# Peptides against a protein of PDB entry 6B4J: the designs that were tried, part 76

Target 1, 315 residues: chain A of PDB entry 6B4J
Amino acid sequence: DITMQWYQQLQDASMQCVLTFEGLTNSKDSQAKKIKMDLQKAATIPVSQISTIAGSKLKEIFDKIHSLLSGKPVQSGGRSVSVTLNPQGLDFVQYKLAEKFVKQGEEEVASHHEAAFPIAVVASGIWELHPRVGDLILAHLHKKCPYSVPFYPTFKEGMALEDYQRMLGYQVKDSKVEQQDNFLKRMSGMIRLYAAIIQLRWPYGNRQEIHPHGLNHGWRWLAQILNMEPLSDVTATLLFDFLEVCGNALMKQYQVQFWKMLILIKEDYFPRIEAITSSGQMGSFIRLKQFLEKCLQHKDIPVPKGFLTSSFWRS

## One batch from the design tools (peptide; aimed at target 1 K260 M261 L264 D268)

Design b1_p29_4_s4 (made by RFdiffusion4, then SolubleMPNN; from b1_p29_4, 14 letters changed)
Fold by OpenDDE base, seed 5:
Structure b1_p29_4_s4 (fold): chain B 315 residues (1-315), chain A 29 residues (1-29)
Amino acid sequence: as target 1 above (315 residues)
Amino acid sequence: EERKKELEEIRKEIEEKQRELEEEELARR
């Protein structure tokens, strides 16, 4: 499977990245530890500061991240921090930055769906300038949310149940598996972030360049989902999340072809989802149904709530 | 039956578009 090979390549690259900065992460030297912590904070704090409040603030955050990745010194925690402080600094920062973006999907977007857009536009802009960060974003995203690939992990003979649960994206702590609602919430956040990334471009970048991971991946995701047997509750939930966030953009980009896809989703795929949906899972199912019916009836997919407008960038 | 055939055609078109997009992506790299 080409998709699985691609996924594995991403994971291998991510693993290799971790190995490259092991010297920094495993150092017992006090100075190295300090550098590590400073770099980690410099990489992650700006991402945590991303908000829907003002475009100007978002630009400042972007510029700070870009400066850091460009080898320029940045102020973090009252200190001047640069990736040049350690030979492995850049790799470490890229990895931690990418990890943080995905974590914001997992946490912030999960709780506040509208947060997907400001996070995504920064991520997209950084990805455009720093492709390795983008690859690492995908690696982190797909590892935490295999449904973003998409694929559904399967139980293999001899596998521990906990390991299987982790592969599915569940958090397992002290032999306790995450509750389904929390799991779906986190997965939703990550899918929404991904759906936002593939459609957004940083407005202050070179618009002549092609999006590094654009809407064509949205088509791919949907096409692949349609070729997969649905998973109970998961497919209905994430398909809705994906369509709500990037459906309007896909409609504008692919027009009639996308409407045909929606028809196929409603008439062919949706019954397959229904067949595996229990009475306790009807919420996600009904939500997807209503969304599809509304879109097809009105021949329009609404712009998602939280979509960044020109007025946002003027603030 | 007719509708089923139409849906099958749509599925084919989706896959064709997917291949087209993959080719475009490869051409960009």
Scores: peptide ipSAE 0.662, ipTM 0.959, DockQ to the pose 0.782
OpenDDE base, seeds 1, 2, 3, 4: peptide ipSAE 0.660, 0.661, 0.658, 0.658; ipTM 0.959, 0.959, 0.958, 0.958; seed 1 fails the geometry check

Design b1_p29_5 (made by RFdiffusion4)
Pose (drawn by RFdiffusion4):
Structure b1_p29_5 (pose): chain A 315 residues (1-315), chain P 29 residues (1-29)
Amino acid sequence: as target 1 above (315 residues)
Amino acid sequence: SVSTDILYEHKFVNPKVEELEEEVEEEEE
C-alpha cells in the first residue's frame, strides 16, 4: 500500500498536469496549432537523436533540452523557438518530454538493449536539474508498464477480458489486440531503461547533488516482486533483463545482501515458476537460469553490454 | 497469438525476501 499509495500520487499528479495546460491542446486556431506543433517538435526530437556514437555530441542534446526547459531560445528547423511564447508551454513541454523518454525505451530499447544507457544518462541528468520532469517520467513509465511499479494488476470481477488486457498494458484497438511477443519486448525495453536510469549519473556540470531516483529503488523492485507469486512469462522475463542491466551495480552496492537475494530465486523462486509456467512458455524461465548458474558460480554479474565507457565520454 | 494471465489475488510466498528488505532499511538508517 505504501507503494500503491505512492503509485497514485504520481498518477493523479500527472492528471493535474494534463489539465494545467488544458486549452493548449484543445485549441483549433491556426496559430494555436502552430505553437502546439513547434513545441512538441523541438522537445521530442532531441530525445530521438540520442545515439551511441559519443558522449561528446550527447551533451548537445542535453544542453538543447536544458535550454528549452529552462526557457532559453532553441534552434529548431527553420526559425528559433522558445517556451516563453506561452505560459502553458512549459507545463506542456515537460509532459511531452517525459513521455518521449519512456517511448524511446518502449520502441528503441526493446529492440536495441544497448541504447538504454545513452538515453538514461540524459534522463537521469535532466531529472536532477528539473525534478518535475522526473515525476512525470515515473507517471508515464508506471501506467504503460505497471510491472515497473512493481504491481501486478489483479482481475476485477464481472468485467470483460479486453477491458482487463488494456490494464495489463497491452496495446489494443477496436478489434486488434497486441500479440504477446510484440508486447513482452515493449515491457522489457521499459524496465531495461528503468534499470539503467537508477545506476547512471550525468557526468558533466560537476554536481554535488544526489541521484534523484537512487539505486535504492532497484533493491525494492527486486524485493517487491520476489515476495509475491510470479506471473508465468512476464516475471521470468522482466526479472532477467532487469538483473542483466542493473545486476552489476547492485552487486557492488549491496554486496552480500544482494547475493542472498540471488541464492533465493535460485532455490526458492525458481520452483515458484516451474509449476506456474506451462511447457509452452518455459523460454523465459530458461534464460533466467542460464543467467544465474554462471553469475552465482562466477561470483560476478557481467557489466551490461552497452555500458558507456570512458572512451565514449572523452571521444 | 495472445496468452493472458489472469490474476485473482496476491499471494506472498517468500518471507526471507521481506527480512532482507528490512535489514537493508535498518542499515541505511

Design b1_p29_5_s1 (made by RFdiffusion4, then SolubleMPNN; from b1_p29_5, 13 letters changed)
Fold by OpenDDE base, seed 1:
Structure b1_p29_5_s1 (fold): chain B 315 residues (1-315), chain A 29 residues (1-29)
Amino acid sequence: as target 1 above (315 residues)
Amino acid sequence: DVVVDIIKEYKLFNPKVLELQEEVEKELA
């Protein structure tokens, strides 16, 4: 399975990255601990500052992240911080930065769907300049949300139920599994962030270059979903999230072929979702139904709310 | 291209999706 091979390759690369900076993370030396904390803050704070307020502020954040990844000193917490402070500093920062982008999907985008776009455009721009950060974003995303691959983790003999639940993307704390609504909310945020990344380009980069992880991955994701049995509530939720965020971009890119895909979803796949949908899960099902019907009726997919306009970049 | 390789595997599972993908690839070539 090529999809599973790709998944495993990214996970292996992520694991190798963790092993590479283990010396920094496990050091008992006070100076090494200080460097680690300074680097972690320098990598993550700029991402947390991403907002929909002004394009100029977003550019400053981008420039700061890029400078840090380029080995330049940056100001963080009133200190000059550089990845050159430790031989493992760059690997650590790349990993923590990628982790933070995915975490913003899981937390911020989950609560505020419009936040997907400013986060995604920075992530896309950084990915273009720093491909390893992009691979690590995918690795973190895939691990937290296997539905972003997509695949369904299988229960193996001898596996603890809690470990299986974690593989499915659930949080398990104190032997208590996360509630389904909270789980779906987090998964939705990550899928929406991913759907935004694959369609957005940093406007101040070299636009002649091919997107490092573009809309062709959106087409692939849809094709893979259609080749899988639907999961109760999960498939209807995430398919809606994906199409709401990137459906307009896919329509513009693939034109008539995208409409054929959308018809295939409605006529062939949607009945399979319906067949597994319980009365308590009708909300997600109805939302997807209404979206598909509206798009097909109007022969248009709306630009998603929060999409960045030219006016945003002039602010 | 990882996507192209992944798409080739889809031929085995959903012929309609595969046909559509082949049409898209032909149009984008």
Scores: peptide ipSAE 0.023, ipTM 0.655, DockQ to the pose 0.148
OpenDDE base, seeds 2, 3, 4, 5: peptide ipSAE 0.031, 0.028, 0.021, 0.018; ipTM 0.456, 0.591, 0.539, 0.530; seeds 2, 3 fail the geometry check

Design b1_p29_5_s2 (made by RFdiffusion4, then SolubleMPNN; from b1_p29_5, 14 letters changed)
Fold by OpenDDE base, seed 5:
Structure b1_p29_5_s2 (fold): chain B 315 residues (1-315), chain A 29 residues (1-29)
Amino acid sequence: as target 1 above (315 residues)
Amino acid sequence: KVVVDIIKEYKEFIPKVKELEKEILEEEA
C-alpha cells in the first residue's frame, strides 16, 4: 500500500532525526543540557505566542523561527541562542518545532478552532522554506492522528491493549484510557490544523512557488476516506472538521468536481455513517448532516470562522 | 482511487451529479 509506505517513510525519517540528536538529548554535560533547554525554548515559545490578534505580531514570530532555522542567533529567555551552539542543534530544533506545531493542533486548536489559521499559516510558511520541518510535522501528525493519513491501525497478535489504544491515537495514562470526547476533541484539532495548512500560504513568501503540501493532498485525503469504511463517531467528526475548515478552498479550487464529491458523500457515504452511528453518537452525525444539507441547498461552502483576511495582515 | 473513479462506480448517482453540474454551469453563464 503506497499510503502505508508513505506513512512509514515519514516515521522512519522522524526516528532517524531523534537518533541524530540523541547525543544532545542524552548528554550529562551541564553546558549541553543548558544548550538543549535554550534551543527547546527558542523553538517552542514563538509557536506558543501565535495568536489571532495581529498580523504584525505573527510576522515577528515567523521571522524569529525562520532566523533560528537559518542558523542566525535569536533572543530567547534573555540570551542569544543559535542552532550552531551544538552540531545536533538544527536537527533538534526542527524536530521540536514540528512537534510543537502538531501539539498546538492537539491542544490550542482543539479548544479554540479559530486558532488553526494563524498557526497553520506560520507552519505553511516555515514548511516552504524548511521542507524537513514539514516532513516532521506530518510524521508527528500521523503518529498522533492516524486518521490524518488516513489509515486505521489494526490490533496485532501479542499486542497489549494499551499499545493498540495508543496506536489509535488515545492517550493512556496510569492504565486509564482517554475519554472518547477528549480523544475526538484532540483529533479534531489536529485535522483542523492540517486542513488549514494545506490551503494557506505565507503572504510574504514567494507566492509563485507551488505550495509544498497543498489542496491536492486535501483531495487525496477525502478520496481515501471515502474509500474506507466509516468508523463510529470518528469519521463523522473528522469529515465535518475537515470540510468546515477547507471545504470553501476545495470548492474554489475544484469547482464542479468538488460538488460531485459532496453529492457522493451525502448520497452514498453518509448512509454508511448513519448505519454505524449509535443513539449516543448522534451529535457528530447530526452536525455533519446539517452541514452537508446546508451546503448543498445553498450551493456554497462558507468561509471558515477565523480565516485570515487582508485586514488581519494590515494590523 | 480518486473521487472521480468512485463516482464512476456509482452510476446511480450520475444523474444527480449531472443535474447539479448543470445548475452550477447555468449560474455561471
Scores: peptide ipSAE 0.033, ipTM 0.662, DockQ to the pose 0.046
OpenDDE base, seeds 1, 2, 3, 4: peptide ipSAE 0.024, 0.056, 0.022, 0.026; ipTM 0.579, 0.502, 0.613, 0.637; seeds 2, 3 fail the geometry check

Design b1_p29_5_s3 (made by RFdiffusion4, then SolubleMPNN; from b1_p29_5, 14 letters changed)
Fold by OpenDDE base, seed 4:
Structure b1_p29_5_s3 (fold): chain B 315 residues (1-315), chain A 29 residues (1-29)
Amino acid sequence: as target 1 above (315 residues)
Amino acid sequence: SVTVDIRKELRYFNPKVLELLKQIEEEEA
């Protein structure tokens, strides 16, 4: 399976990255520890500052992240910080930055869906200039949300239940698995962030270049979802999240072909979702149903709430 | 507008889904 090979390659690259900066992370030297903390803050704080407030602020954040990744010194916590302070500094920063983007999907976007767009446009722009960060974003995303690949992890003989739950993306702490609603909320946030990334381009970059991970991956994601049998509650939830965020963009790009796929979802795939949906899971099912019916009736998919407009970039 | 090569994009669907898409196309034509 080409998709699973791609998944594994990204995971392997991520693991190799961790091994590369292990010297920095495991150092007992006080100076190395200080550098590590400074680099970690420099990589993650700008991402946490991303907001829907002003395009000018978003540009400042982007420039700071790009400068850091380019080996230039940046101000962080009142200190001048550079990836050149340690031989493993760049790898470490790229990894932590990518991790933070995914974490913002998991936490911020999960709670505030509109936050997907400013985070995604920065991530997309950084990905364009720093492809390794993009690969690491995918690696982190795929690990936390296998449904973003997409695939449904299977229980293997001899596997511990907790390990299987973690593979599914559940958080397990003190032998307690997170509640289903919290799990789906986190998965939704990550899928929404991904759906935003694949359609957004940084407006101050070279627009003539091809998107490093564009809408063709959105089409592929939908195709792979449709190739699989639905998973209870998960498929209905994430399919809705994905279509709500990038359905308009996919419609514009694929036009008639996208509508054929949407009809297929409604007429063939949706009944299969219904067949595995329990009474307690009807919320996600109903949301998807209403969305599909509305879109097909109006022959339009609305621009998602929070989509960045020209006025945002002039602020 | 990026011209979508539909033939390339259809490669992601399994044979069953492809057949369903063809049926939909025939019904809408």
Scores: peptide ipSAE 0.517, ipTM 0.908, DockQ to the pose 0.079
OpenDDE base, seeds 1, 2, 3, 5: peptide ipSAE 0.509, 0.491, 0.497, 0.491; ipTM 0.882, 0.901, 0.904, 0.902

Design b1_p29_5_s4 (made by RFdiffusion4, then SolubleMPNN; from b1_p29_5, 16 letters changed)
Fold by OpenDDE base, seed 2:
Parts: sequence; structure tokens; C-alpha cells
Structure b1_p29_5_s4 (fold): chain B 315 residues (1-315), chain A 29 residues (1-29)
Amino acid sequence: as target 1 above (315 residues)
Amino acid sequence: DLVVDIRKELKEFLPKVKELEEEIEKKLA
């Protein structure tokens, strides 16, 4: 399976990245520890500052991240920080930055869906300039949310139940698996972030360049999902999340073909979701149903709430 | 059957997915 090979390649690249900066992360030297902490803060704090407040602030954050990745000194925590402070600094920063973007999907977007767009446009812009960060974003995303690939991890003989649960994307702490609602909330956030990334371009970049991971990947994701058996609650939830965020963009890009896909979802795939939906899971099912029916009836998919407007960029 | 026809048409249109898969394959090679 080409998709699984791609998944594995990204995971291997991510693992190799971790190995490249192991010297920095495992160092007992006080100076190395300080550098590590400074670099970690410099990589992650700007991402946490991303908000829907003003386009000008978002540009400042982008410029800071790009400067850091370009080997330029940046101010962080009252100090001048550069990836050149350690030979492994760039690899470490790229990894931690990518990890933080995915974490914002898992946490911030999960709680505030509109936050997907400002985070995604920065991530997309950084990905365009720093492809390795993009690959690491995918690696982190795929590991935390296999449904973003998409694939369903399989239980193998001899596997511990907890390890299987973790492979499915569940958090397991002290031998307790997270509740289904919390799991779906985190998965939703990551899928929404992904759906935003594939459609957004940084407006101050070279727009003549091809999107490094564009809407064609959205089309692929939908095609792959439709070729898979639905999972109870998961498929209805994430399919809705994906279509709500990037459905309008897919409609504009693929036009008639998108509508054919949507009809196929409603007439062929949706009944398969219904067949596996229990009475306790009707919320996600009904939400997807209403969305599909509304879109087909109106022959339109609304622009998602939180989509960045021209007025945002003028602020 | 509309669904069968749409599936057939989508399979013909899914070459873009195949192209993407081919691009992924090239990155794996």
C-alpha cells in the first residue's frame, strides 16, 4: 500500500530527526541544557501566540519563525537565540516547531475550531519555505491521528491493548484510556487543522509556486476515506470536520466532480455509516446528515467560520 | 444506477489521486 509506505517513510524521517539531535537533548552539560531550553522556547512560543486578533501580528509571528529557521538570531525570553548556537539546533527547532503546530491542532483547534485558520496559514507558509518542517508536521500529525493519513491501525497478535489504543490515537495514562468524547475532540482539532493547511497559502509568499501539500491531498483523503469501511462515531465526526473546513475550497477547485463526490457520500457511504451508528452516537451522525442535506439542497458549501478575510490581513 | 455511474466517473477522475500517489512513490524512491 503506497499510503502506508508514505506513512512509514515520514515516521522514519521523524525518528531519524530525533536521533540527529539526541546529543543536544540528552546532554548533561549546563550550557547545552540552556541552549536546548532557549531553542525550544524560541520554536514553540511564537506558535502559541498565533491568534485571530490581527493580520499584522500574525505576520510578525511568521517572520520570527522564518528568521529562526533561517539561522538568524531572534529575541526569545529576553535573550538572543539562534539555531547556530548548537550544531543540532536547526534539526531540533524544526522538530519542535512541527510538533507544536500539531499540538495546537490537538489542543487549541480542538477547543476553538476557528483557530485552525491562522495556525494553518502560518504552517502552510513555513512549509513552503521549509519543506522539512512540513514533512515533520505530517509525521507528527499521522502519528497522533492515523485518520489524517487515513488508515485504521490493526491489532496484531501479541500486542498489548494499551499499545493498540495508543496507535488508534487514544491517550493512555496510568492504564486508563481517555474518554471517547475527549479522543474525538482531539482528532477533530487535528483534522480541522489539516483541512485548513491544504487550502491556505501565506499571502506574502510567492503565489506562483505550487502549494507544497495542497487540495489534491484533500481529494486523496476523501477518496481514501470512502474506500474504507466506516468506523463507529469516528468516521461521521471526522468526515464532517473535514468537509466543514475544506468543503468550500474543494467545491471551488473540483466543481462538478466535487458534487459527484458529495452525492456519492450521501447516497452510498452515508447509509453505511448509519448502519454502524448506535443510539448513543447519533449526535455526530445527525450533524453530518444535516450538513450533507443542506449542502446538496442549496448547491453550496458555506465558507467556514473563522476563514481569514481581506479585512483580517489589513488589521 | 446513479451511484454506479458516479463511482465509475470518479474512478476516471481519481487519476489525480493516482498522480499524487505516483508523486508520493517518487519521493519514496
Scores: peptide ipSAE 0.038, ipTM 0.712, DockQ to the pose 0.047
OpenDDE base, seeds 1, 3, 4, 5: peptide ipSAE 0.034, 0.047, 0.024, 0.019; ipTM 0.651, 0.718, 0.574, 0.555; seed 3 fails the geometry check

Design b1_p29_6 (made by RFdiffusion4)
Pose (drawn by RFdiffusion4):
Structure b1_p29_6 (pose): chain A 315 residues (1-315), chain P 29 residues (1-29)
Amino acid sequence: as target 1 above (315 residues)
Amino acid sequence: EEEEEEEKREENAEWLEEETEEIEEEAEE
């Protein structure tokens, strides 16, 4: 409940932000749409540019967002644009910027697991400079993936199925329901991004402040889900690509206590899946063991493939 | 055997909750 209460605090806090700019979106004038068009454009593209080439150019995207959020003018396609045009624009850009980070994790990181880090550092940096943006990220990240909270949505009695699948985060339309394969990845990329944000820190600016969403939330996540019964395919998958990304940072921080948590799922939580999962979905549960049977005996959890090296920063 | 497995599960769940609370208190300091 401490988590479910905190879960609601962010959600209804985001709905307050959906209404604070109410009128900027619900506007049909010509100029009214041009403004709504140029802001969302110059605020959600720099996030799409976040590449793995170098941290040298990764700073441009960070500065371009910091200037845009802090109110300074920003060079866009054609003429320069700024938030000072409209008082509602700031509380609007912070909304659309937050959704893009999770969206970039939704599509890109789900397919390309290594792009989770170059995106997370810009997000873990912008979260410091502007905490309001972070709560909005925790807002969207939580609804699109309630498994990141983590809380498994229970079945409310007397309700149709298509109503329930939407609560699980499946993308559904009038008649189409998102397959399970093309769904499981959209959740992986989300928590792989979440598992990266909590361990990374923006290097530049020399800040003595602390990480806004510390690595502590990584421990509670593993603990909060390992104390409840696992879902068949969702848990064994999400439990793996979270440890592959943040298992190295947690091993260093919580040295022995983290190892105890691993030799638990080896002999106490693995059996809690072998029966729950049918023979047609053991694919996830198998990767989870192949991951631990090494890590437990190697006394090490490999650094996540795609970690930003020193070469990436200087270069 | 089933009762021993449930007792182990409950002991582990309690240990996880205690360690979480200790870590949260350290993080607040």

Design b1_p29_6_s1 (made by RFdiffusion4, then SolubleMPNN; from b1_p29_6, 14 letters changed)
Fold by OpenDDE base, seed 4:
Structure b1_p29_6_s1 (fold): chain B 315 residues (1-315), chain A 29 residues (1-29)
Amino acid sequence: as target 1 above (315 residues)
Amino acid sequence: SEEEEKKRIEENRKKLKEWVEEIEKEAAK
């Protein structure tokens, strides 16, 4: 399966990256530890500062991240920090930056859906300039949310239940599995972030270039989901999240083909989702149903709430 | 007819599979 090969290649690249900077992460030297912490802060703090407040502030954050990745010194925690402080510094920063973007999907976007757009536009812009960061974003995303690939992890003979639960994306702490609502909330955040990344471009970049991971990947994702059997609660939730965030962009890009796909969802896929939906899971199903019925009736998908406007970039 | 509708759905499903394959081939270049 080409999709699974792609998944594995990204995971292997991510693992190789971790091995590359292992010397920095495992060092007992006080200076190396200090450098590690400084680099980690320099990579992650700017991402945590991303907000919907002003385009100018978002540009400052982008420029800081780009400068760091370009080997330039940046101010972090009152100190000058550069990836050149350690031979493994660049790999470490790229990995931690990518991890932080996905974590913002998992946490911030999960709680505040509108946060997807400013985070995604920065991630997209950084990906355009630093392809390795993009690959690492995908690797982190795929590992935490296999539904973003998409694939459904299968239980293998001899596998521990906890390991299977983790493969499915659940957090397991002290032999306690995460509650379903919290799990779905985190998965939703990551899918929404992904759906935003594939449609957004950094406005100050070279727009003549092709998006490094554009809407064609969104179309692929939808097509792959529709070719899979639905998973209880998960499919209805994530399909809604995806279409709410990038449905408008897909509509504009694929036009008639997009509407044919929506009709297929309504006529063929909905009954399959319904058949596996329990009474306690009807909320996610009803939400998806109402969304698609409204879109088909009006022959329009609304621009998602929080979408960045021209006025945002002038602020 | 219900049969015509089923055929339409199946044709759309086939097209979706073909589109995935095309996109994957393009991405692999």
Scores: peptide ipSAE 0.025, ipTM 0.629, DockQ to the pose 0.397
OpenDDE base, seeds 1, 2, 3, 5: peptide ipSAE 0.022, 0.021, 0.023, 0.022; ipTM 0.603, 0.600, 0.632, 0.621; seeds 2, 3, 5 fail the geometry check

Design b1_p29_6_s2 (made by RFdiffusion4, then SolubleMPNN; from b1_p29_6, 14 letters changed)
Fold by OpenDDE base, seed 5:
Order: C-alpha cells, then structure tokens, then sequence
Structure b1_p29_6_s2 (fold): chain B 315 residues (1-315), chain A 29 residues (1-29)
C-alpha cells in the first residue's frame, strides 16, 4: 500500500530526527539544557503569536522563523538565540517548529477555525524554504491524526486497548480515554489546518515554484477517503471540515472533475455514511448533507470564513 | 436512467482511483 509506505517513511524520518538531537535533549549539562530551552522557545513562541490581526505582524513572525532556521541569531526571551549554539540545534528546532504548527491545529484551530489560514500560510511559506520542516509537519500530523493520511488504524492481536486508542488519535491520560467530542474537535482542527496549508502560498516568496504540498494532495486525500469504508461520525465530520476549508480552491483548480467528485460523494458515498450513522451521530451527517446540497444547488463552494484577503496583507 | 446513473458513478470511481494512484506514485518518488 503506497499510502502506508509514505506514512511509514515520514514516521521513520521523524524518529531519525529525534535520534539526531537526542544528545541535546538528554544532556545533563546545565549549558546544554539552557540552549535547549532557548531553542525551544525561539521555535515555538513565534508560532503561538500567529493571529488574524495584521499581515505586517505575520510577516515579522515569518521572518523571525526563517531567520532562525537559516542559522541567523534571533531575539527570544531577551536573549540572542541561534541554532548554531549546538550541533543538533537545527534538527531540534525544525522538529519543535513542526510539532508546534500541528499543535496549533490541534488546539487553536480546533477552537477558532479562522485561525487555520494565518497559521497555514506561515507553515506553507516555511515549508517552501525548509522542506524538512514540511516533512516533519506531515509526520506529526499523521501521528496525531491518522485520518489526515488517510488511514484507519486497526486493532492488532496482543495490542493493549490504550495503545489502540492512541493509534486512533485519542488522548489517554491516567487510563482515561478522551471524550468523543473533544477527540473530533482536535481532529477537525488538524484537518482544517492541513486543508489550508495545501492551498496557500506565502505571498512574499517565489510564486513561480510549485507548491511543495499543494492541492493535488487535497484531491488524493478525498479520493482515498472515498475508496475507504466510512467511519462512524469521523468521516462525516472530517469530510465536512476538509471541504469547507479547501472546497473552493479544489473547485477552482479541478473544475468539472471536482463536481464529478461531489456528485459521487452525494449519490454514492452519502448512503454509505448514512448506513453507519447512529441517531446520536446525525449532527455531523446532517451538516455534511446540508453543505453538499447547498454547494450542488448553487453550483458554487463559498470561500471559507477567515480566508486571507489582499486587505489583510496591507495591514 | 438508474442504470445510466450507476454507470456514471462507476466511471467516476474508476477515474478517482486512477488519478489517486498517479498522484501517489508521483509523491513516492
């Protein structure tokens, strides 16, 4: 299975990255610990500062992240910080930066859907300049949200239930599994972030280059989902999230082919979702149904709320 | 009409499978 091979390759690369900076992370030396903390803050704080407020602020954040990844000193916590402070500094920063982008999907986007766009445009722009960060974003995303691949983890013989729950993307703390609503909220945030990344380009980059992980991956994701048996509640939820965020972009890119896919979803895939939807899960199904019916009726998919406009970049 | 619709849906499924395979092959390189 090509999809599973790709998944595994990204996970392996992520694991190898962790091993490369293990010396930095496991060091008992006080200076190494200080460097680690400084680098971690320098990588993650700028991402947490991303907001929908102003394009100028977003540019400053981007420039700071790019400078850090380029080996230039940056100001963080009142100190000058550089990845050159430790031989494993760059790998560590790339990993932590990628992890933080996905975490913003999981937390910030999950609570505020509009936040997907400013986070995604920075992530896309950084990915264009630093491909390894992009691979690590995918690795973190896939691990936390296997539905972003997409695949549905299966229970294996001899597996602990908690490990299976974690593979499905659930948080398990103190032998308590996460509530379904919280789980779906986090998955939604990550899918929405992904759907935003694949369609956005940093406006100050070299636009002549091909998007490093563009809308073709959006098509692939949809096609793969349609080739899979739906999961109860999960498929309806995430399919809606994905189409709400990137459906307009896919429509513009693939035109007639995209509409064929939407018809296929409505006429073929919907009955399959309905067949596995319980009465308590009808909310997600109804939301998806209404969205698709509206889109098909109007022959249009709306631009998502929070989409970055030219006025945003002039602010 | 129903048979024509079923045929259309099947053609769409096959097209989507083919296109997915092509995209995945390119990404794996």
Amino acid sequence: as target 1 above (315 residues)
Amino acid sequence: MKEEEEKRLEENREELKKWTAEIEEQAAK
Scores: peptide ipSAE 0.266, ipTM 0.760, DockQ to the pose 0.432
OpenDDE base, seeds 1, 2, 3, 4: peptide ipSAE 0.029, 0.025, 0.025, 0.028; ipTM 0.642, 0.635, 0.625, 0.552; seed 4 fails the geometry check

Design b1_p29_6_s3 (made by RFdiffusion4, then SolubleMPNN; from b1_p29_6, 13 letters changed)
Fold by OpenDDE base, seed 1:
Structure b1_p29_6_s3 (fold): chain B 315 residues (1-315), chain A 29 residues (1-29)
Amino acid sequence: as target 1 above (315 residues)
Amino acid sequence: SEEEEKKRIEENRKWLEEEVKKLEEKALE
């Protein structure tokens, strides 16, 4: 399976990255610990500052992240911080930065769907300049949300139930599995972030270059999801999230082919989703149904709420 | 007709399968 090979390659690269900076992370030296903490803050704080407030502020954040990744000193926590402070500093920062982008999908976007766009445009722009960060974003995303690949993890003989639940993306703490609503909320945030990344480009970059992970990956994701058996509650939820965020972009890109896909969802895939949907899960199904019916009726997919406009970049 | 609709659905399904196959082939390149 080519998709699973790609998944595994990204996971292997991520694991190799962790091994590369293990000396920094496991050091008991006080100076090394200080450097680690400074680098971690420098990598993650700017991402947490991303907001829908102003394009100018977003540019400042982008420039700071790019400067850090470029080996330039940046101010963080009142100190000058550089990846050159440790030989493993760059790998560590790239990993932590990528992790933080995915975490913002999991937390911020999960709670505020419109936050997907400013986070995604920064992530896309950084990915364009720093491909390693992009690969690590995918690795973190795929690990936390296997549905972003997409694949459904399978239970293997001898596997602990908790480990299987974690593979599915559930948080398990003190032998208690996360509630389904919280799980789906986090997965939704990550899928929405991904759907935003694949369609957005940093406006101040070299627009002559191809998007490093563009809409073709969105089309692939959609086709792959529809070629899989639906998963109860999950498929309906994430398919809606994906189409709400990037459906307009896919429509513009693929035109007639996109509409054929929507018709296929309505006429062939919906009955399959319905057949596995319990009464308690009808909310997600109904939401998807209503969205698709509206889109087919109007022959249009609306621009998602929070989409970055020219006015945002002038602010 | 119901039969025409079934044919249309089947054509769309076949198209999707072909599209997935094309994407898989491209991923191997």
Scores: peptide ipSAE 0.104, ipTM 0.690, DockQ to the pose 0.213
OpenDDE base, seeds 2, 3, 4, 5: peptide ipSAE 0.022, 0.038, 0.023, 0.048; ipTM 0.588, 0.660, 0.513, 0.660; seed 4 fails the geometry check

